# Peptides against a protein of PDB entry 6B9H: the designs that were tried, part 38

Target 1, 151 residues: chain A of PDB entry 6B9H
Amino acid sequence: AELCESLLTWIQTFNVDAPCQTVEDLTNGVVMAQVLQKIDPAYFDENWLNRIKTEVGDNWRLKISNLKKILKGILDYNHEILGQQINDFTLPDVNLIGEHSDAAELGRMLQLILGCAVNCEQKQEYIQAIMMMEESVQHVVMTAIQELMSK

## One batch from the design tools (peptide; made by RFdiffusion4, then SolubleMPNN)

Design b2_p15_2_s2 (from b2_p15_2, 9 letters changed)
Fold by OpenDDE base, seed 3:
Structure b2_p15_2_s2 (fold): chain B 151 residues (1-151), chain A 15 residues (1-15)
Amino acid sequence: as target 1 above (151 residues)
Amino acid sequence: SLLDEFMEKIKKSLL
């Protein structure tokens, strides 16, 4: 999916410790959790990050467990910190991500993380960074942001 | 370009 691939490129700019080269690399949630910690380390602190299992392998049940925690974290962050600027949005199916590496649903999950970045305290810096990306990627990312803001 | 105009529009709406 174009959305997923573009957002994967965006995720790679965070330079997290976990491998993040492929769609499959993101399905266990570890990269997503590390990215969220970079976005807001006060909220997604070490205690929060420690709830995410890092040695998951191909266990889709553990992947889904991690993804559920991450999704909850994102939703809580939007409610508690961002003032619910992003609501009434179609939630990703984490079961499809964990079990089938569904790129479309993964794209939806990454889009929510994008929403956190462009609405957080340091949103200016994240928006500036996005505007420096390759043009085709920028188009997809900006469209994704617009979709978030319209809901 | 069209993309530049779009990006500026989005940036203004977010900031």
Scores: peptide ipSAE 0.054, ipTM 0.735, DockQ to the pose 0.132
Fold by OpenDDE base, seed 1:
Structure b2_p15_2_s2 (fold): chain B 151 residues (1-151), chain A 15 residues (1-15)
Amino acid sequence: as target 1 above (151 residues)
Amino acid sequence: SLLDEFMEKIKKSLL
């Protein structure tokens, strides 16, 4: 829960168009997709973003479908662009996110996005932004990065 | 690098 809440705060710094105030807001993947586009708009371009269904509501099947596409995008990005800089990591269970709004699994998903940010071309800017966050949130985010880099 | 410095900061904060 702490991981998810802190990473939610981090996600909010991207100022995406989709609502991103609660854990539930993130379960359909739309916010995550928009964040990824900001991280690397050349890779996560408009064509990629258009594959994510925006009018999902409470349909957990559509949520899971979106989340699967996003997870695939992250994994492909790591391989094709980041050169597998992110070590092997436990993959989030997108079924639990979509169907049950599982905060722990959502935290893992957001952690993968964090990995993209701190390894992308604009990594310096994202690292600097993290270093300016409120101390308690910063600690959790930094710990999450450490976990990604040490595994 | 900035990332290296950041990682060192993380390590120190986790001790």
Scores: peptide ipSAE 0.033, ipTM 0.681, DockQ to the pose 0.505
Fold by OpenDDE base, seed 5:
Structure b2_p15_2_s2 (fold): chain B 151 residues (1-151), chain A 15 residues (1-15)
Amino acid sequence: as target 1 above (151 residues)
Amino acid sequence: SLLDEFMEKIKKSLL
């Protein structure tokens, strides 16, 4: 999916420690958890990050477990910190991400993380960083932001 | 450009 591909490129700008070159690299949730910690390290602190299992391999059950924790973290962050800016947005099916590496559902998950970035305390920095990306990627990312803002 | 105008609109809405 075009959304997932563009948001993968966006995720790569965070320069996290975990491998993040392919869609499959994102399916265990480790990259996403590290990105969220960069977005708000006070909320997504070391104690929160330590709940995400890193040695997952191809175990889809462990992937889904991680993804459920991450989705819960995003939803709680949206409610407690961001003022429910994206509360009514369509949620991703983390079972399809973990078991089938579904790119469309992964795109929805990454879009929620995008929502965290553009609404967090450092929102200006993240918006400015997006404006420096490749034009074709900018278009998709900005469209995704617009969709979030319209809810 | 059209994209620049759109990005400016989004920036103003978020910041």
Scores: peptide ipSAE 0.058, ipTM 0.746, DockQ to the pose 0.130
Fold by OpenDDE base, seed 4:
Structure b2_p15_2_s2 (fold): chain B 151 residues (1-151), chain A 15 residues (1-15)
Amino acid sequence: as target 1 above (151 residues)
Amino acid sequence: SLLDEFMEKIKKSLL
């Protein structure tokens, strides 16, 4: 999916430790968790990160478990820190992500993370970084932001 | 460009 691919490119700018080159790399949630920690390390602290299982391999059940925790973290962050500035209009189906590597649903998950970035304390820096991305990626990312803020 | 205009609009909305 175009959304997923563009947001994957965006995710790669975080330079997390976990592999993040493919859609499959994101399905276990480890990259997403590390990105969230970079976005707000005070909230997504080491204790939170430690709840995300590493060494998941191809175990889709463990992937789903991680993804559920991440989604909950995002929603809690939105509620507790961001004051629900991000609309949860369409929640990603983490089952499809974990079991089938569904790019469309993964895109929706990454979109929520994007929402965290553009609404966090360092929102200005993340927005500026997005503005420096390749034009085609910018377009998709900015459209995704608009969708989050409008629904 | 149209993209620049769009980005500026979004920037103003978020900043």
Scores: peptide ipSAE 0.058, ipTM 0.751, DockQ to the pose 0.188

Design b2_p15_2_s3 (from b2_p15_2, 9 letters changed)
Fold by OpenDDE base, seed 1:
Structure b2_p15_2_s3 (fold): chain B 151 residues (1-151), chain A 15 residues (1-15)
Amino acid sequence: as target 1 above (151 residues)
Amino acid sequence: SLLDEFMEKVEKSRL
C-alpha cells in the first residue's frame, strides 16, 4: 500500500536499532516501539519498552501480543499526554498485521505513530523532517496527517 | 495552526 510504503520511509528516518527495511520488519512491533521511545522517551521509557518482546521471529502470536501493547501505548499517550488530539476511532487490526503482514492495517498503525510525532513536544522538528522528504513520500505523509486531524 | 502552516509550505514546495 502507498500509505504503508511512504510511512515505512518516514519510520526509517528515526534510525532505530531494529531492522526496518521491509514491511515484514515492522510486523513484530519492535521498530514501532523504538520509534515511540524516540518521540517521547519520558512516556515510552525503558520500563515500557521492556514489555515488548524482541526475539519474536515468525511467531505471529508474539507479534500480535507486541502490537496490542503498542496500540494500547499509543491510545494511552493520546489520552494522557496529547489531550485526545488524535482521532483513533478507526483502529488498525493488529491481528491482520501480526498474522498476515497486512500492509493496509500496518499503514494505519504507522499513521497513529505519525500522529504522535506531529502532536508531541518536538512536533516542529518532526514536521521539518517531513518537509525534507522526497516529494511523493511527503505528499502521502502530509495527507495522512490531514486525515488524522480532519476526522 | 501548525498543521495549516505545514500544509501551506508543502503545497508551495510542490508547485
Scores: peptide ipSAE 0.027, ipTM 0.667, DockQ to the pose 0.543; fails the geometry check
Fold by OpenDDE base, seed 2:
Structure b2_p15_2_s3 (fold): chain B 151 residues (1-151), chain A 15 residues (1-15)
Amino acid sequence: as target 1 above (151 residues)
Amino acid sequence: SLLDEFMEKVEKSRL
Protein backbone atom coordinates (compact mmCIF):
# COMPACT_ATOMS: atom_id res chain seq x y z
CA ALA B 1 0.00 0.00 0.00
CA GLU B 2 1.18 3.51 -0.81
CA LEU B 3 0.47 4.72 2.70
CA CYS B 4 2.47 1.93 4.27
CA GLU B 5 5.44 2.34 1.93
CA SER B 6 5.61 6.09 2.44
CA LEU B 7 5.30 5.79 6.19
CA LEU B 8 7.93 3.06 6.19
CA THR B 9 10.24 5.59 4.55
CA TRP B 10 9.26 8.09 7.21
CA ILE B 11 9.90 5.56 9.99
CA GLN B 12 13.37 4.93 8.59
CA THR B 13 14.31 8.56 9.28
CA PHE B 14 14.26 7.79 13.01
CA ASN B 15 17.34 5.56 12.66
CA VAL B 16 16.26 3.10 15.32
CA ASP B 17 18.38 0.09 16.24
CA ALA B 18 15.95 -2.55 15.02
CA PRO B 19 15.87 -3.56 11.35
CA CYS B 20 13.32 -1.47 9.46
CA GLN B 21 13.87 -2.07 5.76
CA THR B 22 10.71 -3.99 4.89
CA VAL B 23 7.07 -4.19 5.85
CA GLU B 24 7.82 -7.53 7.48
CA ASP B 25 10.43 -5.87 9.69
CA LEU B 26 7.73 -3.71 11.24
CA THR B 27 5.23 -6.48 11.98
CA ASN B 28 6.72 -7.46 15.34
CA GLY B 29 6.29 -3.93 16.70
CA VAL B 30 9.87 -3.52 17.90
CA VAL B 31 10.65 -0.72 15.45
CA MET B 32 7.40 1.02 16.30
CA ALA B 33 8.17 0.86 20.01
CA GLN B 34 11.63 2.30 19.49
CA VAL B 35 10.21 5.10 17.35
CA LEU B 36 7.64 5.96 19.99
CA GLN B 37 10.40 6.12 22.58
CA LYS B 38 12.22 8.63 20.41
CA ILE B 39 9.05 10.69 20.05
CA ASP B 40 8.48 10.89 23.81
CA PRO B 41 11.04 9.09 25.96
CA ALA B 42 9.44 10.33 29.16
CA TYR B 43 6.17 8.59 28.37
CA PHE B 44 7.43 5.66 26.33
CA ASP B 45 10.22 5.00 28.80
CA GLU B 46 12.38 1.95 29.37
CA ASN B 47 9.77 0.33 31.57
CA TRP B 48 7.22 0.63 28.78
CA LEU B 49 9.68 -0.53 26.13
CA ASN B 50 10.62 -3.57 28.20
CA ARG B 51 7.06 -4.82 27.85
CA ILE B 52 7.66 -5.29 24.14
CA LYS B 53 9.10 -8.72 23.42
CA THR B 54 12.20 -8.83 21.26
CA GLU B 55 13.46 -11.82 19.29
CA VAL B 56 9.92 -12.65 18.22
CA GLY B 57 10.91 -14.22 14.92
CA ASP B 58 7.96 -15.41 12.88
CA ASN B 59 5.71 -16.04 15.87
CA TRP B 60 2.58 -14.18 14.85
CA ARG B 61 1.02 -14.56 18.29
CA LEU B 62 3.92 -12.72 19.87
CA LYS B 63 3.75 -10.10 17.13
CA ILE B 64 0.09 -9.49 17.82
CA SER B 65 0.77 -9.27 21.55
CA ASN B 66 3.40 -6.60 20.94
CA LEU B 67 1.20 -4.72 18.50
CA LYS B 68 -1.69 -4.66 20.95
CA LYS B 69 0.56 -3.15 23.59
CA ILE B 70 1.82 -0.56 21.14
CA LEU B 71 -1.67 0.37 19.99
CA LYS B 72 -2.75 0.74 23.60
CA GLY B 73 0.27 2.91 24.26
CA ILE B 74 -0.57 5.17 21.33
CA LEU B 75 -4.18 5.53 22.38
CA ASP B 76 -3.23 6.21 25.98
CA TYR B 77 -0.65 8.75 24.85
CA ASN B 78 -3.25 10.56 22.77
CA HIS B 79 -5.61 10.66 25.71
CA GLU B 80 -3.21 11.42 28.55
CA ILE B 81 -0.60 13.61 26.89
CA LEU B 82 -1.88 14.95 23.57
CA GLY B 83 -5.47 15.51 24.65
CA GLN B 84 -6.78 14.18 21.36
CA GLN B 85 -9.92 12.25 20.59
CA ILE B 86 -9.66 9.76 17.76
CA ASN B 87 -12.65 7.58 18.59
CA ASP B 88 -14.07 8.08 15.11
CA PHE B 89 -10.77 7.20 13.45
CA THR B 90 -10.39 3.76 11.92
CA LEU B 91 -8.06 1.73 14.09
CA PRO B 92 -5.68 -0.81 12.60
CA ASP B 93 -6.39 -4.50 12.83
CA VAL B 94 -3.27 -5.71 14.59
CA ASN B 95 -4.24 -9.33 14.01
CA LEU B 96 -3.91 -8.84 10.27
CA ILE B 97 -0.58 -7.10 10.75
CA GLY B 98 0.87 -9.81 12.97
CA GLU B 99 -0.45 -12.84 11.17
CA HIS B 100 -0.49 -11.70 7.56
CA SER B 101 1.79 -8.65 7.39
CA ASP B 102 -1.15 -6.69 6.02
CA ALA B 103 0.33 -3.52 4.55
CA ALA B 104 -2.89 -1.52 4.63
CA GLU B 105 -3.42 -2.15 8.33
CA LEU B 106 0.25 -1.54 9.02
CA GLY B 107 -0.12 1.79 7.26
CA ARG B 108 -2.92 2.69 9.65
CA MET B 109 -0.74 1.81 12.61
CA LEU B 110 2.13 3.92 11.32
CA GLN B 111 -0.32 6.75 10.69
CA LEU B 112 -1.19 6.74 14.38
CA ILE B 113 2.50 7.01 15.21
CA LEU B 114 2.70 9.88 12.74
CA GLY B 115 -0.07 11.52 14.70
CA CYS B 116 2.00 11.24 17.85
CA ALA B 117 5.00 12.84 16.16
CA VAL B 118 3.17 15.83 14.70
CA ASN B 119 1.43 16.57 17.99
CA CYS B 120 4.28 15.95 20.44
CA GLU B 121 6.56 18.49 22.09
CA GLN B 122 8.99 18.33 19.18
CA LYS B 123 6.27 18.59 16.54
CA GLN B 124 8.04 21.39 14.67
CA GLU B 125 11.14 19.27 14.19
CA TYR B 126 9.12 16.41 12.76
CA ILE B 127 7.15 18.74 10.52
CA GLN B 128 10.34 20.24 9.16
CA ALA B 129 11.78 16.78 8.58
CA ILE B 130 8.69 15.85 6.59
CA MET B 131 9.11 18.98 4.50
CA MET B 132 12.52 17.68 3.44
CA MET B 133 11.24 14.31 2.23
CA GLU B 134 11.00 13.27 -1.41
CA GLU B 135 7.96 14.90 -2.98
CA SER B 136 5.87 11.80 -3.61
CA VAL B 137 6.48 10.46 -0.11
CA GLN B 138 5.91 13.89 1.39
CA HIS B 139 2.54 14.13 -0.32
CA VAL B 140 1.35 10.85 1.16
CA VAL B 141 2.60 11.73 4.63
CA MET B 142 1.01 15.17 4.54
CA THR B 143 -2.27 13.69 3.33
CA ALA B 144 -2.12 11.21 6.19
CA ILE B 145 -1.65 14.07 8.65
CA GLN B 146 -4.60 15.93 7.18
CA GLU B 147 -6.75 12.84 7.53
CA LEU B 148 -5.80 12.50 11.19
CA MET B 149 -6.58 16.12 11.98
CA SER B 150 -9.93 16.05 10.18
CA LYS B 151 -11.27 13.24 12.35
CA SER A 1 -3.89 25.53 13.34
CA LEU A 2 -0.84 23.30 13.20
CA LEU A 3 -2.01 21.90 9.88
CA ASP A 4 -2.44 25.37 8.44
CA GLU A 5 1.00 26.38 9.62
CA PHE A 6 2.48 23.20 8.23
CA MET A 7 0.87 23.66 4.84
CA GLU A 8 1.88 27.29 4.73
CA LYS A 9 5.49 26.45 5.43
CA VAL A 10 5.47 23.68 2.86
CA GLU A 11 4.02 26.01 0.27
CA LYS A 12 6.62 28.66 1.02
CA SER A 13 9.43 26.14 0.78
CA ARG A 14 8.32 25.22 -2.73
CA LEU A 15 8.23 28.83 -3.97
Scores: peptide ipSAE 0.027, ipTM 0.654, DockQ to the pose 0.293
Fold by OpenDDE base, seed 3:
Structure b2_p15_2_s3 (fold): chain B 151 residues (1-151), chain A 15 residues (1-15)
Amino acid sequence: as target 1 above (151 residues)
Amino acid sequence: SLLDEFMEKVEKSRL
């Protein structure tokens, strides 16, 4: 999916420790958790990150468990810190991500992380970085942001 | 343009 591929490119700009080359690399949630920690290390601190299992392999049950924790973290962050500034989205189906590597649902998950970045304390820096991305990727990312900001 | 629309949307949302 175009959304997922473009947001994967965006995620790669964070230069996290975990492998993040493919859609499959994102399905265990480890990259997502590390990105969230970079976005707001005070909220997504070491204690939070330590709840995400890093040695998951191909175990889709463990992937889903991680993804549920991450989704909850994102929703709580939006409520507690960001003041619920994003659209009332249909939540991504983490079961489809974990079990089937569903790119469309993964794209929705990454879009929520994008929402965290463009609403966090350093939102201007993230927005400026997005404005410097390759045009085709930038188009998708900007459209995704517009969707988040529209009720 | 998309960029103009984006900037307008960001400003409206006070991002």
Scores: peptide ipSAE 0.029, ipTM 0.662, DockQ to the pose 0.094
Fold by OpenDDE base, seed 4:
Structure b2_p15_2_s3 (fold): chain B 151 residues (1-151), chain A 15 residues (1-15)
Amino acid sequence: as target 1 above (151 residues)
Amino acid sequence: SLLDEFMEKVEKSRL
């Protein structure tokens, strides 16, 4: 999906340790967890990160387990830290991500992470970085942000 | 807001 591809490009700017070149690379949640830790290392600390299994392979059950934890973390972060500023009326289906590598649902998950970035303490820096992105990617990211902020 | 400013700047960059 267009959303997923653009947000994958955005995710790649974080330069995390885990491979993050393809949609499949993101389905185990490890990249997402590492990105979230970069966004707010005080909240998504080492203890939180340790809940995410890194040696998942192609086990879709383990992928889903990780993704559920990540989604919970995002939702809790929104509630506890961000003051529920992100519209989550349509949550991603982590089962489809883990079992089928569903790009559309993955895009929704990455969109939630985008929401964390543009609302975190370093929101200004992340927004500025987005402004420097390639125009087509920037457009998709921009519209994704707008959707998140709309109530 | 910061997001509004961002959106405005992006819009201007497309002109």
Scores: peptide ipSAE 0.029, ipTM 0.664, DockQ to the pose 0.507

Design b2_p15_2_s4 (from b2_p15_2, 10 letters changed)
Fold by OpenDDE base, seed 4:
Structure b2_p15_2_s4 (fold): chain B 151 residues (1-151), chain A 15 residues (1-15)
Amino acid sequence: as target 1 above (151 residues)
Amino acid sequence: SLLDEFLEKIKQSLL
C-alpha cells in the first residue's frame, strides 16, 4: 500500500536498532516500539519497551500480542499525553498485520505513530523533517497527517 | 504554529 510504503520510508529516518527495511520487518512491532521510544522516551520508557517481546521470529501470535501492546500504548499516549488530539477514526487490525503482514493495516498503524510524532513535545522537529522529505513521500505523509487531524 | 502552517499547505495542495 502506498501509505505503508511512504511511512516505512519515514520510519527508516529514526535509525532504530531493529531491522526496518521491509514491511515484514515491522510486523513484530519491535521497530514501532523503538520508534515510539524515540518519540517520547519518558512515556515509552525502558519498562514499557521491555513488555515488547523480542525474538518473535515468525510467530504471528506473538506478533499480534506485541502489536496489541503497541496499539494500546499509542492510544493511552494519545489520551494521557496528547489530550486526544489524534482522531482514532479507524484503528488498525493488528491481527491482519501479525498474521498476514497486511500492508494496508500496517500503514494505519504507522499513521498512528506519525500522529504521535507530529503531536509530541518534539513535534516541530518532526514536522520540519517531514517538510524536507522527498516530494512523493512527503505528499503521502502530509495527507496522512491531514486525515488524522481532521477526520 | 508550524503544524497549522503545515496543514494549511496540505489544504492548499488539494485545491
Scores: peptide ipSAE 0.031, ipTM 0.678, DockQ to the pose 0.502
Fold by OpenDDE base, seed 5:
Structure b2_p15_2_s4 (fold): chain B 151 residues (1-151), chain A 15 residues (1-15)
Amino acid sequence: as target 1 above (151 residues)
Amino acid sequence: SLLDEFLEKIKQSLL
């Protein structure tokens, strides 16, 4: 999916410790958790990050467990910190991500993380970084932001 | 704000 590919490129700009070169690299949630910690380390602190299992391998059940924790963290962050309601937004199916590496559903998950970045305390820095991205990728990311902010 | 300006730019580019 074009959305997932472009958002993977965006995720790579965070320079996290976990491998993040392929769609499959994102399916265990470790990269996403590390990105969220960079977005807001006070909320997504070390105690929160330690709840995400790192030695997952190909165990889809463990992947889904991590992804559920991450999705809950994103939703709680939006409600408690960002003061936003996303009840009418289509949520990702983390079962399809963990079990089948579904790129479309992964794209939806990354879009929620994008929403956290462009609404967090350092939103201006993330917005400026997006404005400097390659045009083809920028277009997809901008469209994804517009969809989130129009809800 | 920068966010408002960015959102306006996005809206224009999507037309």
Scores: peptide ipSAE 0.033, ipTM 0.693, DockQ to the pose 0.481
Fold by OpenDDE base, seed 1:
Structure b2_p15_2_s4 (fold): chain B 151 residues (1-151), chain A 15 residues (1-15)
Amino acid sequence: as target 1 above (151 residues)
Amino acid sequence: SLLDEFLEKIKQSLL
């Protein structure tokens, strides 16, 4: 829960259009997709973003569908653009995120997005932004990065 | 690099 909450705070710094105040707000994948577009708009372009259903409501099947597309996008981005800089990592269970709003699995998903940010072309800016975060949140985010880079 | 320095800072803070 601490990982998820701290990464939620980090996600909020992107100032995306979709609501992103609660864990539940993230379970449909729309916020995550918009964040990825900010990280690399050339790769996660408008055509990619349009594949994510925005009017999902509480439909957990649609949530899972979106989350699967996002996870695939992250993995493809790591391979095609980042050159597999992110080592093999435990993949989040998107079924648990979509159906049960599982905070632990959501934390893992957000951690993958964090990996994209600290390895992308604008990595320096994202790292600097993290270094300016509130200390307790910063510690969790930094630990999450360390875990990604050490595996 | 900045990332390397950042990671080193993390390692030191976790000791």
Scores: peptide ipSAE 0.031, ipTM 0.684, DockQ to the pose 0.502
Fold by OpenDDE base, seed 2:
Structure b2_p15_2_s4 (fold): chain B 151 residues (1-151), chain A 15 residues (1-15)
Amino acid sequence: as target 1 above (151 residues)
Amino acid sequence: SLLDEFLEKIKQSLL
């Protein structure tokens, strides 16, 4: 999916420790958790990160468990820290991500993380980085931001 | 703000 592909490229700019080359690499949530910690390490601290299992393999049940924790973290962050700056949005189906590596649903998950980045304390830096991305990727990312905050 | 400017740029690019 175009959204997932572009946001995967965006995620790769965070240079996290976990592998993040393919859609499958993101399905266990480890990359997402590490990205969120970079976005706001005070909120997504070590205690939070330690709740995410790192050695999941192909166990889709463990993937879904991680993804549910991450989704909850994102939603709580929006409520507690961002003050619900992101309008009502369709939530990703983490079951489809974990069990089937569904790219469309993964794209929606990454879009929520994008929302955290463009509203966090370091939002200026993230926005500037996005504005310098390759045109085709930038277009998708900018459209995704608009959808989050202008809906 | 930078975010507002960014959003405005997005809107203009999508028109």
Scores: peptide ipSAE 0.031, ipTM 0.656, DockQ to the pose 0.466

Design b2_p15_3_s1 (from b2_p15_3, 5 letters changed)
Fold by OpenDDE base, seed 5:
Structure b2_p15_3_s1 (fold): chain B 151 residues (1-151), chain A 15 residues (1-15)
Amino acid sequence: as target 1 above (151 residues)
Amino acid sequence: DPVLEEFFKKILSSL
């Protein structure tokens, strides 16, 4: 999916410790959790991050468990910190991500993380970073942001 | 790309 591919490229700019080269690398949620910690380390602190299990391997049940925690964190962050400025019109199916590495659903998950970045305290820095990416990626990101903020 | 530039400038000014 174009959305997932573009947002994977965006995720790679965060320079997290976990491997993040492929779609499958993202399915255990570890990369996403580390990205969220960079976005807002006061909210997604070490105690929160420690709830995400590492060394998951190919265990899809553990992947889904991590992804559910991450999705809950994103939704709570939107409600408690961002004031629900992002429309959660279509939530990702974390079962399809964990069990089947579904790129379309993963794209939806990464879109929610994008929403956190462009509305967090350092929103201007993340937007400026996006403006330095390839134009093809910028177009996908633009559409994704428009969809999130539409009412 | 002027379309992209205008969009992100708009977002920067509103956030």
Scores: peptide ipSAE 0.616, ipTM 0.927, DockQ to the pose 0.102
Fold by OpenDDE base, seed 1:
Parts: C-alpha cells; structure tokens; sequence
Structure b2_p15_3_s1 (fold): chain B 151 residues (1-151), chain A 15 residues (1-15)
C-alpha cells in the first residue's frame, strides 16, 4: 500500500491527460501508457499508445489486456533500450491488478515504470523531480530503486 | 535528509 500510494503520487507529477487520482484510475493501464510515452516518446510512440484501449470502464478483461501490453512494453524497453539495467524478475500480476485492483501488484507495476524513468535518457531530470517531492515519498522511491538495482 | 541526498547523488553519478 505504501509503495503504491507513494508511486501514485509520483505518477501524478507527469500530468497526463487520463485521470490519475486513485488506485482504481490506474488499473486500466491508460495512465501508465501515457506516462511511458512521456518517459520515451520515441520508443513508446503514438503507434504503441494506440494499441492501448482507452474506453475500458470496469471491464477487467480489457484492463488485463491493456496491462499485459504495457508490461510487455516495459520488458521490451528494458531489454532493447535500457540494456537490462533493472531487475525485472519479480513481475507484477496484471490479472490481480485488472480484476481486483490489487494495490500491492499495482505498486510493483509502477516500480517498473520508475525503473524506466531513472534509467532513460532524461534520468537526471526525473531524479531531480523526485528530490523535490515529500520526504516520505522520496524514502519509498529510494527503497524501490534499490530493489530494482539489486541482484 | 542527508540519507536521501546521498542516495540520489550516488545514483546520479552511477547512471
């Protein structure tokens, strides 16, 4: 819960178009997809974003479908662009996110996105932005990054 | 928080 809530606060700093105020808002993957596009618009381009269904509602099957695409995108990005700089062996269960709005699993998903941000070309800008956030959020982010970097 | 400052400075230098 702490991981998810802190990273939700972090996600909100991206100021994406989709609603991103609650855990439930993130379960359809639309916010996450838009955040990834901001992180690397050359990789997560408009063609990639168009594969994410935007009118999902409460359809958990569509949520899971989106989340699977996003997770694949993150993993591919890690391999192809980031050079496998992050530890992605502990993968989030997107079924639990989509069907049950599982905050713990959502936290792990957002943690992977955090990994993308702190390893992308604009890594310094994202780190600087994190350093301007509330201290409690910074602590959670620090721990999350440490986990990603661990072997 | 010096712990936070040191950590983020460290990752900035390593990334």
Amino acid sequence: as target 1 above (151 residues)
Amino acid sequence: DPVLEEFFKKILSSL
Scores: peptide ipSAE 0.615, ipTM 0.927, DockQ to the pose 0.102
Fold by OpenDDE base, seed 2:
Structure b2_p15_3_s1 (fold): chain B 151 residues (1-151), chain A 15 residues (1-15)
Amino acid sequence: as target 1 above (151 residues)
Amino acid sequence: DPVLEEFFKKILSSL
């Protein structure tokens, strides 16, 4: 999926410790959790990160458990910190991500993380970083941001 | 790309 592939490229710019080369690498939520910690380490602190299991393997139940925690974290962050700057949005199906590595749903999950980045305290730095990416990626990101904020 | 530049400049100024 175009959204997922573009946002995967964007996620890779965070240089997290966990492998993040493929869609499958993101399905256990570990990369996403590490990215969120970089976005706001005061909110997504070590205590929060420690709730995400790192040794998941191919266990889709554990993947889904992690993904549910991450999704909750994102939603709570939007409510408690960002002040609901992101309008009502269709939530990703974390079951499809965990069990089937669904790229479309993963793209929507990453889009929510994008929403956190472009509204956080370091929003200027993240937007500037996006402006340095390939134009094809920038176009997808632009559309994704528009969708987040115009609904 | 002027379209991209204008968009992100607008986002930067609105935040």
Scores: peptide ipSAE 0.613, ipTM 0.926, DockQ to the pose 0.102
Fold by OpenDDE base, seed 3:
Structure b2_p15_3_s1 (fold): chain B 151 residues (1-151), chain A 15 residues (1-15)
Amino acid sequence: as target 1 above (151 residues)
Amino acid sequence: DPVLEEFFKKILSSL
């Protein structure tokens, strides 16, 4: 999916410790959790990150468990810190991500993380970084942000 | 790209 591939490229700019080269690399949630910690380390602190299982392997049940925690964290962050500026009209299906590596649903999850970045305290830095990315990626990001701010 | 530039300028100014 175009959304997933573009946002994967964006995620790679965070230079997290976990492998993040493929769509499947993101399905266990470890990369996403580390990215969220970079976005707001005061909220997504070490205690929060430690709740995410790192040695998941191909266990889709553990993947789903991690993804549920991450989604909950994103939603709570949006409510408690960002003031509900992000529309959650369609939440990603974490079951499809964990069990089937569904790129479309993963794209929706990464879109929520994008929402965190462009609305957080360091929003200006993240937006400026996006503006330096390849034009094709910027177009996808633009559309993704527009969807988040639609309501 | 002027479309992209204007969009992100708008986002930067509105947030």
Scores: peptide ipSAE 0.617, ipTM 0.927, DockQ to the pose 0.102

Design b2_p15_3_s2 (from b2_p15_3, 5 letters changed)
Fold by OpenDDE base, seed 4:
Structure b2_p15_3_s2 (fold): chain B 151 residues (1-151), chain A 15 residues (1-15)
Amino acid sequence: as target 1 above (151 residues)
Amino acid sequence: MPELEEFFKKVLASL
């Protein structure tokens, strides 16, 4: 999916420790958790990160478990820290991500993370970084942000 | 590119 591929490229700019080259690399949630920690390490601290299982392999049940925790973290962050500045009524289906590596649903999950980045304390820095990315990626990000802010 | 530039400037201004 175009959304997923573009946001994967965006995710790669965070330079996290976990492999993040493919859609499959993101399905266990480890990359996403590490990205969230970079976005707000005070909220997504070590205690939070320790709830995410790192040795998941191809176990889709463990993937789904991680993804559920991450989604909850994003939603709680939106409520507690961001003051619900982003829309979340169209939630990603984490079952499809974990079991089927569904790129469309993964894209929606990454879109929520994008929402965290563009509303966090470092929001200006993340927007400026996006402005330096490839034009094709910027177009997708623009649409994604528009959707987040309009719903 | 100009369209994108203006959009993100708008986003920055609204945040």
Scores: peptide ipSAE 0.571, ipTM 0.913, DockQ to the pose 0.103
Fold by OpenDDE base, seed 2:
Structure b2_p15_3_s2 (fold): chain B 151 residues (1-151), chain A 15 residues (1-15)
Amino acid sequence: as target 1 above (151 residues)
Amino acid sequence: MPELEEFFKKVLASL
């Protein structure tokens, strides 16, 4: 999926510790949790991060458990910190991500993380970083931001 | 690209 592929490239710029080369690498939520901590370490602190299991393997139930926690964290962050600047019109199906590595649903999950980045305290820095990426990625990110904020 | 640059500048200005 174009959205997932572009946002995977974007996620890779965070240089997190967890492997993040493939769609499958993101399905356990560990990369996403580490990215969120970079975005706002005061909110997504060590206590929050410790609730995400790191050794999940291929256990789709554990993946889904992590993904549900991450999705909740994102939604709570939108409400408590961002002031609901992001529209949650289409939530990702974390079951499809965890069990089937669904790229389209993963793309929607990463889109929510994108929303956090472009509205956080370091929003200017993240937007500037996006502007330095490949044109094709920038186009996808532009569309994704439009969907988040224009509805 | 002007289109992209203008968009992200607008996003920055709106935040």
Scores: peptide ipSAE 0.568, ipTM 0.912, DockQ to the pose 0.102
Fold by OpenDDE base, seed 3:
Structure b2_p15_3_s2 (fold): chain B 151 residues (1-151), chain A 15 residues (1-15)
Amino acid sequence: as target 1 above (151 residues)
Amino acid sequence: MPELEEFFKKVLASL
């Protein structure tokens, strides 16, 4: 999916420790958790990150467990810190991500993380970084942000 | 693209 591939490229700019070259690399949630910690380390602190299982392998049940925690973290962050600025009428299906590596649903999850970045305290830095990316990626990001702010 | 630049400038101004 175009959304997933573009946001994967964006995620790669964070230079996290976990492998993040493919869609499959993101399905266990470890990369996403590390990205969230970079976005707001005071909220997504080490204690929060330690709840995410790192040695998941191909266990889709463990992937789903991690993804549920991450989604919960994103939603809580949106409510508690960002003031509910992100539209969450359509949440990603973490079961499809964990079990089937569904790129469309993964894209929706990454879109929520994008929402965290462009609304957090360091929003200006993240937006400026996006403006330095390839135009094709920027266009997808633009659409994604528009959807997040629609409600 | 001018469209992209204008959009992100708008986002920066509104947030």
Scores: peptide ipSAE 0.571, ipTM 0.913, DockQ to the pose 0.103
Fold by OpenDDE base, seed 1:
Structure b2_p15_3_s2 (fold): chain B 151 residues (1-151), chain A 15 residues (1-15)
Amino acid sequence: as target 1 above (151 residues)
Amino acid sequence: MPELEEFFKKVLASL
């Protein structure tokens, strides 16, 4: 999906330790957790990150478990830190991500992370980084942000 | 693109 592929490209700019070259690489949640830690290391601290299982392999049950924790973290962050600035009513189906590597649902998950980045304390830096990306990616990001800001 | 730049500037102003 266009959303997933563009946001995958965006995720790659974070230069996290975990492999993040393919959609499949993101399905275990490890990359997403590391990205969230970069976005706000005070909230998504080492204790939080340690709750994410790193040796998951192809175990879709473990993937889903990780993804549920990450989604909860995002929602809690939105409520506790961001002041519910983003629209989180359309939640990704983490079961489809973990079990079927569903790119559309993964795109929605990455969109929530995008919401965290553009609302966090370093929002200006992340927006500026986006503005330096390929035009096609910027268009997708623009649309994604518009959806997040809609009420 | 001016459209993109204007959009992100608006985002920066609103957040």
Scores: peptide ipSAE 0.568, ipTM 0.913, DockQ to the pose 0.102

